# Ledger of designs, part 39: peptides against a protein of PDB entry 8BZL

Target 1, 228 residues: chain A of PDB entry 8BZL
Amino acid sequence: SYDRAITVFSPDGHLFQVEYAQEAVKKGSTAVGVRGRDIVVLGVEKKSVAKLQDERTVRKICALDDNVCMAFAGLTADARIVINRARVECQSHRLTVEDPVTVEYITRYIASLKQRYTQSNGRRPFGISALIVGFDFDGTPRLYQTDPSGTYHAWKANAIGRGAKSVREFLEKNYTDEAIETDDLTIKLVIKALLEVVQSGGKNIELAVMRRDQSLKILNPEEIEKYV
Target 2, 242 residues: chain B of PDB entry 8BZL
Amino acid sequence: SRRYDSRTTIFSPEGRLYQVEYAMEAIGHAGTCLGILANDGVLLAAERRNIHKLLDEVFFSEKIYKLNEDMACSVAGITSDANVLTNELRLIAQRYLLQYQEPIPCEQLVTALCDIKQAYTQFGGKRPFGVSLLYIGWDKHYGFQLYQSDPSGNYGGWKATCIGNNSAAAVSMLKQDYKEGEMTLKSALALAIKVLNKTMDVSKLSAEKVEIATLTRENGKTVIRVLKQKEVEQLIKKHEEE

## One batch from the design tools (peptide; aimed at target 1 F72 A73)

Design b1_p14_7_s4 (made by RFdiffusion4, then SolubleMPNN; from b1_p14_7, 9 letters changed)
Fold by OpenDDE base, seed 1:
Structure b1_p14_7_s4 (fold): chain B 228 residues (1-228), chain C 242 residues (1-242), chain A 14 residues (1-14)
Amino acid sequence: as target 1 above (228 residues)
Amino acid sequence: as target 2 above (242 residues)
Amino acid sequence: DPEKAYEEARERAE
């Protein structure tokens, strides 16, 4: 059976394990990323945290370095592995090259890691897609997306997870130069996009903002409500 | 029979490597890539399938990659596999340059990658790369060159060839229309458009769906140029007028 | 047909 844990080609040329990993991503919480002029914004759907669950332990947005952060959709455990390796690489790069990674560099690293897990018979693909945002040293905002296959592309805006289709459709219609003219407008765009699929308003949204030459800021629910 | 389908390094009773065959099948569903060798240059033409409005205008050709100053390639198949292989090509070329203080000969670079591909078909625990490549290049030994490689690690030099979707039909057309010894880069470009127009499953060929790169020599230097959309539009228009 | 594709690829390499 080609549905085994081993990633092999089917007779029709498909890698079913990669496709199934993509299905795992589609079951994940929705994440959205938008590149503004001098800002990058990540938004993630918060699943109703059980009353007894510590909210601090369920971060869907994670810093990889001071200039790069990542959101993901899919298997949380898989994401931890990727995040940890990416963080190590970011630090290693700082030590060896004496500069922080570019967003493209770390994306390529993550993509290569994912690809390798699709080609080894002893490994399954990572069940995650990721949105990676940040600033290059020259101050250019960047947004990249990776999938379980190890492909990656640069985006102006994108979404992953359950509601990705609806969010992307919204972004395709509403992403204009005017819509990202200011930082606030960019944030509003992300919130509006995510509200296409998130129920119960701003309480179920996690939002991270990185401005030029500033550290990652996670917005609190009150701050999010100001934009809604 | 199904046991042979899942193992990359086992021959079937008929002497087939099914995983290699299946990898080639995957390539057959990929976008079409053409290569044509001319007297005064060599070109790659590739189908662009993924046009998304939200893609960042990264001027990077989706399917055509510069390898070094004297070589470029196009890929048909799994994009992630392609990225790995193109990176390896660049590394091999760079290591050679550092070691010998001259650019790697085209065929030698192709062979080095083909050895890697072959290894992935012979050593256990790995699947074949689901990628075929077309290579264009110039070196001082053979001048302008066009090569094709497949998942098995086989390669060959070509005057004109095609990989990906409808490659067989494209090759047939190339055989009919390619004039040996009389092929100019201009005529090669026209031929590429002609073949793509017939092989791409689109009602009308548009410049947005086609990537073309040319490799020429100017003032003793290799020039790799990706044609602008306007230039491709002009080529398409000329074809439609004919 | 993957067999045909393989054979064609082999013939081209040869």
Scores: peptide ipSAE 0.015, ipTM 0.528, DockQ to the pose 0.060; fails the geometry check
OpenDDE base, seeds 2, 3, 4, 5: peptide ipSAE 0.007, 0.005, 0.006, 0.009; ipTM 0.620, 0.530, 0.697, 0.621; seeds 2, 3, 4, 5 fail the geometry check

Design b1_p14_8 (made by RFdiffusion4)
Pose (drawn by RFdiffusion4):
Structure b1_p14_8 (pose): chain A 225 residues (1-47, 50-199, 201-228), chain B 238 residues (1-200, 205-242), chain P 14 residues (1-14); non-standard residues A62 YCM
Amino acid sequence: SYDRAITVFSPDGHLFQVEYAQEAVKKGSTAVGVRGRDIVVLGVEKKAKLQDERTVRKICALDDNVCMAFAGLTADARIVINRARVECQSHRLTVEDPVTVEYITRYIASLKQRYTQSNGRRPFGISALIVGFDFDGTPRLYQTDPSGTYHAWKANAIGRGAKSVREFLEKNYTDEAIETDDLTIKLVIKALLEVVQGGKNIELAVMRRDQSLKILNPEEIEKYV
Amino acid sequence: SRRYDSRTTIFSPEGRLYQVEYAMEAIGHAGTCLGILANDGVLLAAERRNIHKLLDEVFFSEKIYKLNEDMACSVAGITSDANVLTNELRLIAQRYLLQYQEPIPCEQLVTALCDIKQAYTQFGGKRPFGVSLLYIGWDKHYGFQLYQSDPSGNYGGWKATCIGNNSAAAVSMLKQDYKEGEMTLKSALALAIKVLNKTMLSAEKVEIATLTRENGKTVIRVLKQKEVEQLIKKHEEE
Amino acid sequence: GYIKWDFEMQEEES
C-alpha cells in the first residue's frame, strides 16, 4: 500500500501539511460555542434556495450527552464524527458509563494527531467545538484542531472570521451574559451577527443538563432577531 | 519512487485539494444532467452524449442506472469511473437488505458511497473518481428524495439541481420556475424540457426517467421516444 | 463547513 511520508518537517520546524489543513478550516463557515451556567450553545453560519436544509447541517450529536460543531472540509468532518460515534459506544460497552466530554475530545484530538504522523495520509482539514455535560453536571466546551491540540474554553469560535468573533466574545463573555439561558443563546447570535452580514442564515442548537440535543426552529430564531 | 509520485492526496498552500478540483472541471464538460422533485414523484433528465447515427442503442438506458427496487441514479463525468461507483452502490444496497431485511434509506446509500470517495482524497495516493451523481428514490422515512454527490465525497439533498455542462445556467432557471411544494410530475416534466432547451432539441438527444409509487410499490420507468416527442411538441407551443 | 458545488465553478468562471 501507499507509504509516502506526507506530513514532514520543513526548515524552521514547520509541518506544512498541518498548516495547510488549518487554512482549510478558515475557508469553513463560522462556528461559535458558549459554555453557560447550566447550558451549552452552538451556532453556525450557513452558506441556498432549492436545497434541503436537513441534509446539510454542521451540528451533529456524537452521543446522547455529547455533540459537536465543525469548520473545514465537510467530508473529512463526516469521517471524524462517525469515528467518534463508534468510540462513544465502545466506551459505554467497556466502562458502562457515558463518555466524558474530555474523553471523546482526547480521542478525536489523538485521531487527528495520528493523521499528522502516519505514512500515506494527509491531515484532517477540520476544527471541532465539542460540548456537553459530565456526570457531576459540569458544562463543558472543548476545541480540537488539525494538529491534534485540544483545549477547554468558556467561549470560542472557529472558521471564517473566527478572530473577529473571538475578540467580540472576549469583551462580551461576562457573568451577566451567561446569567440565564435566553442571554446565553443571545450572546451566540450576537457573536454570529458580527460576521454574518444575515440573521436568517444561521443554525443554532442548545444542550441542557441530561436533556439531549435540541435544534431550534427558524421561527424560534426569528424571535431573537 | 518519490520522483514519479504526483502526490494526489495532499493539500495545496491554500488548503485546497487540487485533484478534486480538476475532477470537478472534468464533470463540467460532461453531458447535462438534472433532477427535479415533485409531490407525486422524482425525475431525472439527461443529455445523451451518444448521438452518433451508427450507434445501436442496446440497453434501456445509457446514463440512468437502477440501484435497487426504490432507487435510480444518473451520472456526469468519466463514464468508466461511473460504472465502478454504480456497481458499488448496488452492492451496498444489497448488503444492507441482507443485514436488515429492509431496503436501504436513500441518504444511507449516498453516505456509504461518499465515504469511499472521501477515502480516495485522503489516502492511497490514487486519483479520485471524476464523477458527480444524482440520486432519486423513495423510502419510508422521508418519501421522495433527490441527492447529489461530488468527487470529494460531499453530498446534499435538493428539490431540484443540475450537474454537468451549463449547470450554472440550469440552476438559475430552476430557482425562477420551481414552485416549492406545488410541483406535480407533469409540470416537473415540462420544466425539465424547458431547462434542457436552453442549456443544450430532439428526442434522440435526451433521456428521461421517472420514479413514482403505485400500490405501495416503487415504479422506475424510462420514458419511450413517443412520450418524449410529445413533450417536446407541448413546449414549443409555449 | 466548506462545500463547493459543480455549478458554482461555472458561475465563478463567468

Design b1_p14_8_s1 (made by RFdiffusion4, then SolubleMPNN; from b1_p14_8, 9 letters changed)
Fold by OpenDDE base, seed 3:
Structure b1_p14_8_s1 (fold): chain B 228 residues (1-228), chain C 242 residues (1-242), chain A 14 residues (1-14)
Amino acid sequence: as target 1 above (228 residues)
Amino acid sequence: as target 2 above (242 residues)
Amino acid sequence: GYYLEVWELQEKKA
């Protein structure tokens, strides 16, 4: 029974536990990230929160540091472990190097953590993909994506979760220099992309914006509706 | 047998390490990587498969990595495993430089990583890395060098070799066309394009799908250069005219 | 097999 929990190669060269973790991500709510000129935007599909569930506890967008935030798709419990480790690393880096992490650095850290869980006994892969956005110290906006394998890439725009295919197809068609010319247009692009898969408009979208030299701002539903 | 497939790398009754063999299968599905040693340099040529419009233009070579000032590598197999190994190579090279105040010899760097790979085939609780690497480098001991390593931790020096998809066919073509002692970097580049054009499952080879790096010596310094897309286009065009 | 084959294009160890 425990043999199935070990990430091993199949005869045809597949890591089934990693592939199954990717299937867990596909069952997650959709998240989208877009890099603008001087802005990074994360959007997440809000699942219908049960009336008794505290909306604050279901946040799928979290800060890793003052200059970095992350959205995820997949297993929330797995995400908490990754987020906590990433936050500790961000703080450690500030203390030891006296500078904030670059977005690439913290992405590589998370990717390496995920990869180790695909190669260590008694551990399964993390059932999460993540979109990591932020600003480097030089003011450059960055967007990275990680998957359960520990693979990571830099993106202009990307999506993860159940609606990711449709959202990516939309972004491939609509991501242009004109579409990200302003902060407002970039925000509109993210909202329009999410609306491809999210029903009932702005009420079911969580949106976070980080502008150059500004802190992470989570938009309220009223602010989101102004862009729809 | 299912019993040997589910456990960490153990010997079968026939003396086979199935997890290592299965890791080799994973590499066979990866994009093609070529290495060719010339008299005046060494090159890597790699298939670029991940062409997505939304990828950030930051010229991170998908498959070719600079390790230090004197070495680069290309990877075939699982990208996440490759990232871990390429980072380890950089760390090993840096630690050696700090300790000895000289660049690590090429073969020593390759061997150090191969020992790590081997350990992941021997220790319980680990799976093999699903990655083969080609290494190009220069050192004062052997000059220009090309190495290949696999998931078992085995390695060898080569005049020309290939890893990844259709590697056997590529190696066969290299054997036919490689001229020992007469290979220039220019002829090696032409040979790389010729082999990739035949081994890649594409109707036409395009510069967007190929990454090429050269390692040369200029004024007593190693120069590692990734060819620009226009340079690759010119090489492809020249091949089509022949 | 997972062993590198020795063939004509393999570099001889000096």
Scores: peptide ipSAE 0.037, ipTM 0.507, DockQ to the pose 0.074
OpenDDE base, seeds 1, 2, 4, 5: peptide ipSAE 0.060, 0.055, 0.115, 0.014; ipTM 0.590, 0.606, 0.681, 0.534; seeds 1, 2, 4 fail the geometry check

Design b1_p14_8_s2 (made by RFdiffusion4, then SolubleMPNN; from b1_p14_8, 8 letters changed)
Fold by OpenDDE base, seed 5:
Structure b1_p14_8_s2 (fold): chain B 228 residues (1-228), chain C 242 residues (1-242), chain A 14 residues (1-14)
Amino acid sequence: as target 1 above (228 residues)
Amino acid sequence: as target 2 above (242 residues)
Amino acid sequence: GYYVEVWELQEEKA
């Protein structure tokens, strides 16, 4: 059966392993990204960390560089590999080009990495989608999404993971120029979007913000509650 | 029909990696291993199943391995896989020490092995390792630490956790009895005995069936020691008196 | 497909 072969086309032209990797993403915790005017915001559904688990080791939002961060949905171990490769590329770019990567550049790098894993008979696709946000050196905020196939697109707002459909439907209705007019409104939009699928308010949300010329800031639960 | 697709770990139609799940299921049949983080140390306690009189008494531990001067681990799962992974851990730690002239941070060692585990779930011609590990260690960055890793290459830090047989029940008991911020190594040892007594498939807990290692700091040095049988007997006796 | 093309939120590739 074609569905058991690594990265082969079905008779009807489907790459089943890529589609099945997308199903793995749908089982992942929900992540949302929103591009504001001078801010990018990532929010992730925080699965209840086991009472005895160290929260430090359970992070869904990761910096790739000073100007770029990502959230992911799907297989955590797969994501770690992608994150590590992306970090190395960001540092390499700084050393060789003497400028930080553009958000598009690093997105394209990640997308190309994923795509290569869909064409090799010796490996399976990555079971992750990613939201990549940051600022270009000119100060332009960017949001990109990648999937297991290695596709990538730029977005104003998007969501990935198990609650992505509901969150996207909310964003389609509520993403307006007025809704992102200020940094605080943009943050509020992300929180409201996540609350469509996350129960019990701000305690179950991880939120990160990156403002122009500022480092990634992870909001604490008290800061999140101010927007709820 | 468990179609062991002998082939490369691939996604199911539902987005599951069955070979990883099967490896995790195999670990559930292994002897119980638990770890507990205390304010003044960290411990591993493991079920010892091979009590052969013909085993050389010089045998340090069946389930607990020293990795370097600051770290040890316990294993649940396939012994041969465990040996490969523990050797790899030692090599990684040694290479780091040689390269940087300082001990590898605990989480970095765990992560390095987890990346290897992950690779065995993604690359063709490989199968997942049928092993979960508990790691105990000390470093200057985070002090005493406890980690757990599984066949998928996932890991996490813990205050207390358990792998192997009856691990779910053990974790439940640990959640009930673990007192955050108040856990001494002495209390952790007592808790370990309590949990093992209830989770091991033995009629009576005996010192010969339990291995316990502690990691402490003395005079600015890490001390890893395996408890003597007499010490374990005293812990069991104390538990029976309570 | 997993991604419903949400055209309203999609940016044109610059």
Scores: peptide ipSAE 0.073, ipTM 0.601, DockQ to the pose 0.019
OpenDDE base, seeds 1, 2, 3, 4: peptide ipSAE 0.013, 0.038, 0.089, 0.065; ipTM 0.496, 0.598, 0.607, 0.713; seeds 2, 3, 4 fail the geometry check

Design b1_p14_8_s3 (made by RFdiffusion4, then SolubleMPNN; from b1_p14_8, 9 letters changed)
Fold by OpenDDE base, seed 4:
Structure b1_p14_8_s3 (fold): chain B 228 residues (1-228), chain C 242 residues (1-242), chain A 14 residues (1-14)
Amino acid sequence: as target 1 above (228 residues)
Amino acid sequence: as target 2 above (242 residues)
Amino acid sequence: GYDVEVYELQEKKA
């Protein structure tokens, strides 16, 4: 059966292992990204952190570079591999080109990495989708999404993971120029979007904000509650 | 569908890696390992299942392995897989020390092994390692630390956790009795005995069936010590008197 | 195919 092979097409042109990797993503905790005017915001559903778990080690939002951060849905161990490769590439780019990566560049790098794992007989696809946000050197905010196939697209807003459909439907209705007119409104939009699928308010949301010419800021629960 | 369980490195139609899940299931039947973080130290407590009178007493620890001067681990699962991974941990730590002339940070060592574990779930011709590990350590960045890793290559930091047999019940007990911010190594040891006494499938807890290691700081140095049988007996006795 | 559904939130197809 074609579905048992990692890197073969079905007669109808399907790559089943890629499709099945996408199913793994759909089981992941929800992540949302929104591009504002001068801000990018990532929000993720906190899994019920076990009382005794160290929160430091349960992060779904990570910096790839000073100007780029990533959230993911799907297999955490797979994500770590992608993140590490992306970080190395960001540093390499700074050394060789003497400029930070554009958000598109690093997205394309990640997408290409994922794609290669769909063509190698000895490898399964990565079981992750990613939201990649940041600022280009010119100060333009960017949001990209990648999937297990190695496809990528630019978005105004998007969501990945188990609640992605509901969150996207919310964003399609509520993402307007007025809704992102200010940084605070943009943050509020992300929180409201996540609350479509997350119970118990701000305690179960991790939120990261990157403003123009600023580093990634993870909001604390008290800061999040101000927007709820 | 379980028809995909014969291939290690493929997703099922529902996006599951069955070989990883089966490895985790196998670990659930392994001997219990506990880790508890305290303010003044960290400990591992492990069930010793292979007590054979003919085993050479030289085995100071069946389930607890010293990795370097600042870290130790305990393993639940396949012993042969454990030996391979613990050796790899030691090699990684040694290479780092040689290269940088300082000990490897605890989380970095854990991550390096977890990347290996992950690779065995993604690359063809390999099976997942049938082991979960608890790591205890100290470094200058985060002080005393406790980590858990599984066959998928996932890991997390913990204040207290359990792997192996009856781990869910043990974790529940730890959640009830662990006093965050107030845990001393002494109280952690008592808690470990309490949890093991309830979670081990034995009629009576005995010192011969339990290995305990502590990691402390003395005079600016890390001290990893496996408790003597007499010390464990005293802890058990104290618990029975309460 | 693996083409992402076109949503109103899509800025640019890459």
Scores: peptide ipSAE 0.035, ipTM 0.706, DockQ to the pose 0.020
OpenDDE base, seeds 1, 2, 3, 5: peptide ipSAE 0.026, 0.040, 0.034, 0.031; ipTM 0.495, 0.608, 0.694, 0.511; seeds 2, 5 fail the geometry check

Design b1_p14_8_s4 (made by RFdiffusion4, then SolubleMPNN; from b1_p14_8, 7 letters changed)
Fold by OpenDDE base, seed 4:
Structure b1_p14_8_s4 (fold): chain B 228 residues (1-228), chain C 242 residues (1-242), chain A 14 residues (1-14)
Amino acid sequence: as target 1 above (228 residues)
Amino acid sequence: as target 2 above (242 residues)
Amino acid sequence: GYYKEVYELQEEKA
């Protein structure tokens, strides 16, 4: 059957392995990204960290470079491969072009990587979607999403993973210029959006903030509770 | 002719990697391995299932492998796969040492192997490794560390964890009895015996059926020691008296 | 299909 092969077209034009990789993403923890005026915010659903697990090793939001960070939904091991390659590309770009990557550039790189894994014989697609946020050199905040197919688009706000539908519906209703007027309001919007699918407040949310000309800041639970 | 690689791990319609899940299921039937992190050390405790009378006295732990001077691991799953992975770990660690003139950081070694594991779930003609590992180590960055990795190439750091047979029950007991911030290596050893006594499908826990290794720091050096049978017997006896 | 859905939150390509 075509669905049991490496990524090939079905008679009706479907790439089943890509579609099935999308189903893997839908099983992932929810991630949300919002672009504010001078801020980008990523939020991720913390699965109840096992009491004895080291939280240091369970980061779902990671820096790709000083000006770019990524959240993902889906297969964590697949994500690590993508992250590592993206980091190498960011460093290579700095060395060869003498400037940081644009958020679009690194997104396109990741998308191209994913696409190649949908077309190469003897490879399965990556089972991840990613939200990529950051600032371009000109200080413009950016948010991109990539999926297992290697498609990518720019967004004002978006969500991926198991709760993505509910979070997107919330964002479609509540994302306004007034709702992102300040950094604090933008952060609050992300938290409220995640609370649509996450039970019991700030303890179950990982939140990262990047402001213009600032490094990625991961908020602690006490900082998150101030916005609830 | 499109060369269909029939051995490629592929997604199910539900987005599952069944070959990875089946590898994890196989590990669930393997001998129990425990890891416990303490303030003054870290330990591995593993069930020894292959007590063959004709096996030459295993001078070395059957399930606990020294990787370098600062790290050891235990394995649950397919022995042949374990041997390949433990050899690869040693090679990675050695190459790093030669290149950088310092020991590889613990998490970096774990990650390097996990990337290999992941590749065996994504590239054609390969099957997942039927192995989960516990890693213990020390480095200057994070001190004593305990990691777990699975066939998917996922890993995590732990204060205490279990892989193999009855791992869920073991983890539950560890969660109940592990005292965060107050765990000594002595108390960790006692906890390991307690958990193994309850999780191993044996009428009586014996030192012959348990391998224990400790990793400590002495005079600014890492010391990896496999406990002697007599030491394990004393730990078991102490537990029976409590 | 998922790939054909255009959401209101998508940034218009200027």
Scores: peptide ipSAE 0.033, ipTM 0.699, DockQ to the pose 0.019
OpenDDE base, seeds 1, 2, 3, 5: peptide ipSAE 0.013, 0.011, 0.011, 0.000; ipTM 0.506, 0.596, 0.506, 0.603; seeds 2, 3 fail the geometry check

## One batch from the design tools (peptide; aimed at target 2 R16 E21 N154)

Design b1_p15_1 (made by RFdiffusion4)
Pose (drawn by RFdiffusion4):
Structure b1_p15_1 (pose): chain A 225 residues (1-47, 50-199, 201-228), chain B 238 residues (1-200, 205-242), chain P 15 residues (1-15); non-standard residues A62 YCM
Amino acid sequence: SYDRAITVFSPDGHLFQVEYAQEAVKKGSTAVGVRGRDIVVLGVEKKAKLQDERTVRKICALDDNVCMAFAGLTADARIVINRARVECQSHRLTVEDPVTVEYITRYIASLKQRYTQSNGRRPFGISALIVGFDFDGTPRLYQTDPSGTYHAWKANAIGRGAKSVREFLEKNYTDEAIETDDLTIKLVIKALLEVVQGGKNIELAVMRRDQSLKILNPEEIEKYV
Amino acid sequence: SRRYDSRTTIFSPEGRLYQVEYAMEAIGHAGTCLGILANDGVLLAAERRNIHKLLDEVFFSEKIYKLNEDMACSVAGITSDANVLTNELRLIAQRYLLQYQEPIPCEQLVTALCDIKQAYTQFGGKRPFGVSLLYIGWDKHYGFQLYQSDPSGNYGGWKATCIGNNSAAAVSMLKQDYKEGEMTLKSALALAIKVLNKTMLSAEKVEIATLTRENGKTVIRVLKQKEVEQLIKKHEEE
Amino acid sequence: AAEAAADARAAALFS
């Protein structure tokens, strides 16, 4: 089989294929995640008439208690999502507990890191925001990128214009903004309206403590706009 | 040997996959192919690129392939690659029927093939398949459906779409004329002739298939030349 | 025109 080293070091210690994978993420639609007090919210920018909205979604459930949003190569994302879904079931089988948000994040990150050091393969061209609750009810938000690095965040953005949205969230992520569920959803819409020039071209989803993923209707989003 | 390896599965500096983009270029030079969803069925309209006089026409179709009882598809791009992929689609549909004893839902068949296509872009060092496919079908979950896939493995559901030559012009005509939720098969057939009229008119140059439900059973039929010649006459009056 | 077509193909990867 094909064994060519694709990800290699360059002078100065750069891994060019990873950096190029990060460029693929920037070409992706904006995704925003906010961790609230008792709620986590994900929002994504949408690119069209005659298209079935159900089939092209950027927010996916990995397990009953964990879901994710992504930016970058949509085909690579389907592969990572299905790999994580299989791992969530393997964990329930072996430990008899649902996966912690951190556990599945670590798994997705290590999968992505393996694709930066394996022969015959290019890195995954996606970043992911992963949200959910732990056993003790603690809300979580994590980010993964193509290098395999992962961190926890109060709020974050990935994809096109993520730097601008992040700077908005830094000034606006306060206790008042995450005091209630309605204001937590509102902060995500405001963060997206910063780069989407729009309001009717946004997808949003909410996850509450042990209540599973709820995707908001267009009519419910129009009320906030 | 590193010298002769063209490295078909790497990123460009901008995060682009050049072989995938070049494969999409090949599809844009393929015969026009479009699909339209309606309340009582789904259809595929395709430009025949085999319009030579000395051809025999031994099959019921040239560009439209039955995948299982409830599904058919059409292709744009490299014909040989399309043969490999359509054979694999039939195998996936039968593997699902064997396991679950029920027909594969349409989206599950598209996802399964797209995973194969995505693998060719990430590892193996091989060129990708130069094929875009339109899928039409019916399942108990979502009823009549239309899907499109491209060489990277991406797919999407559509009420109407077009692939191949002059597809951008065709998508424009569909946005203007397609009445969302009010289309019948007869009107969708009229719109298909209208679209092919601009982007290309003769019955020998086109191929039309329809998918409908009759007595709880799926019917996939290629329209005879007589029915196509009558549809072409009905449009010229407009 | 060719450049616009290339860009459109590139954008399709992210749709």

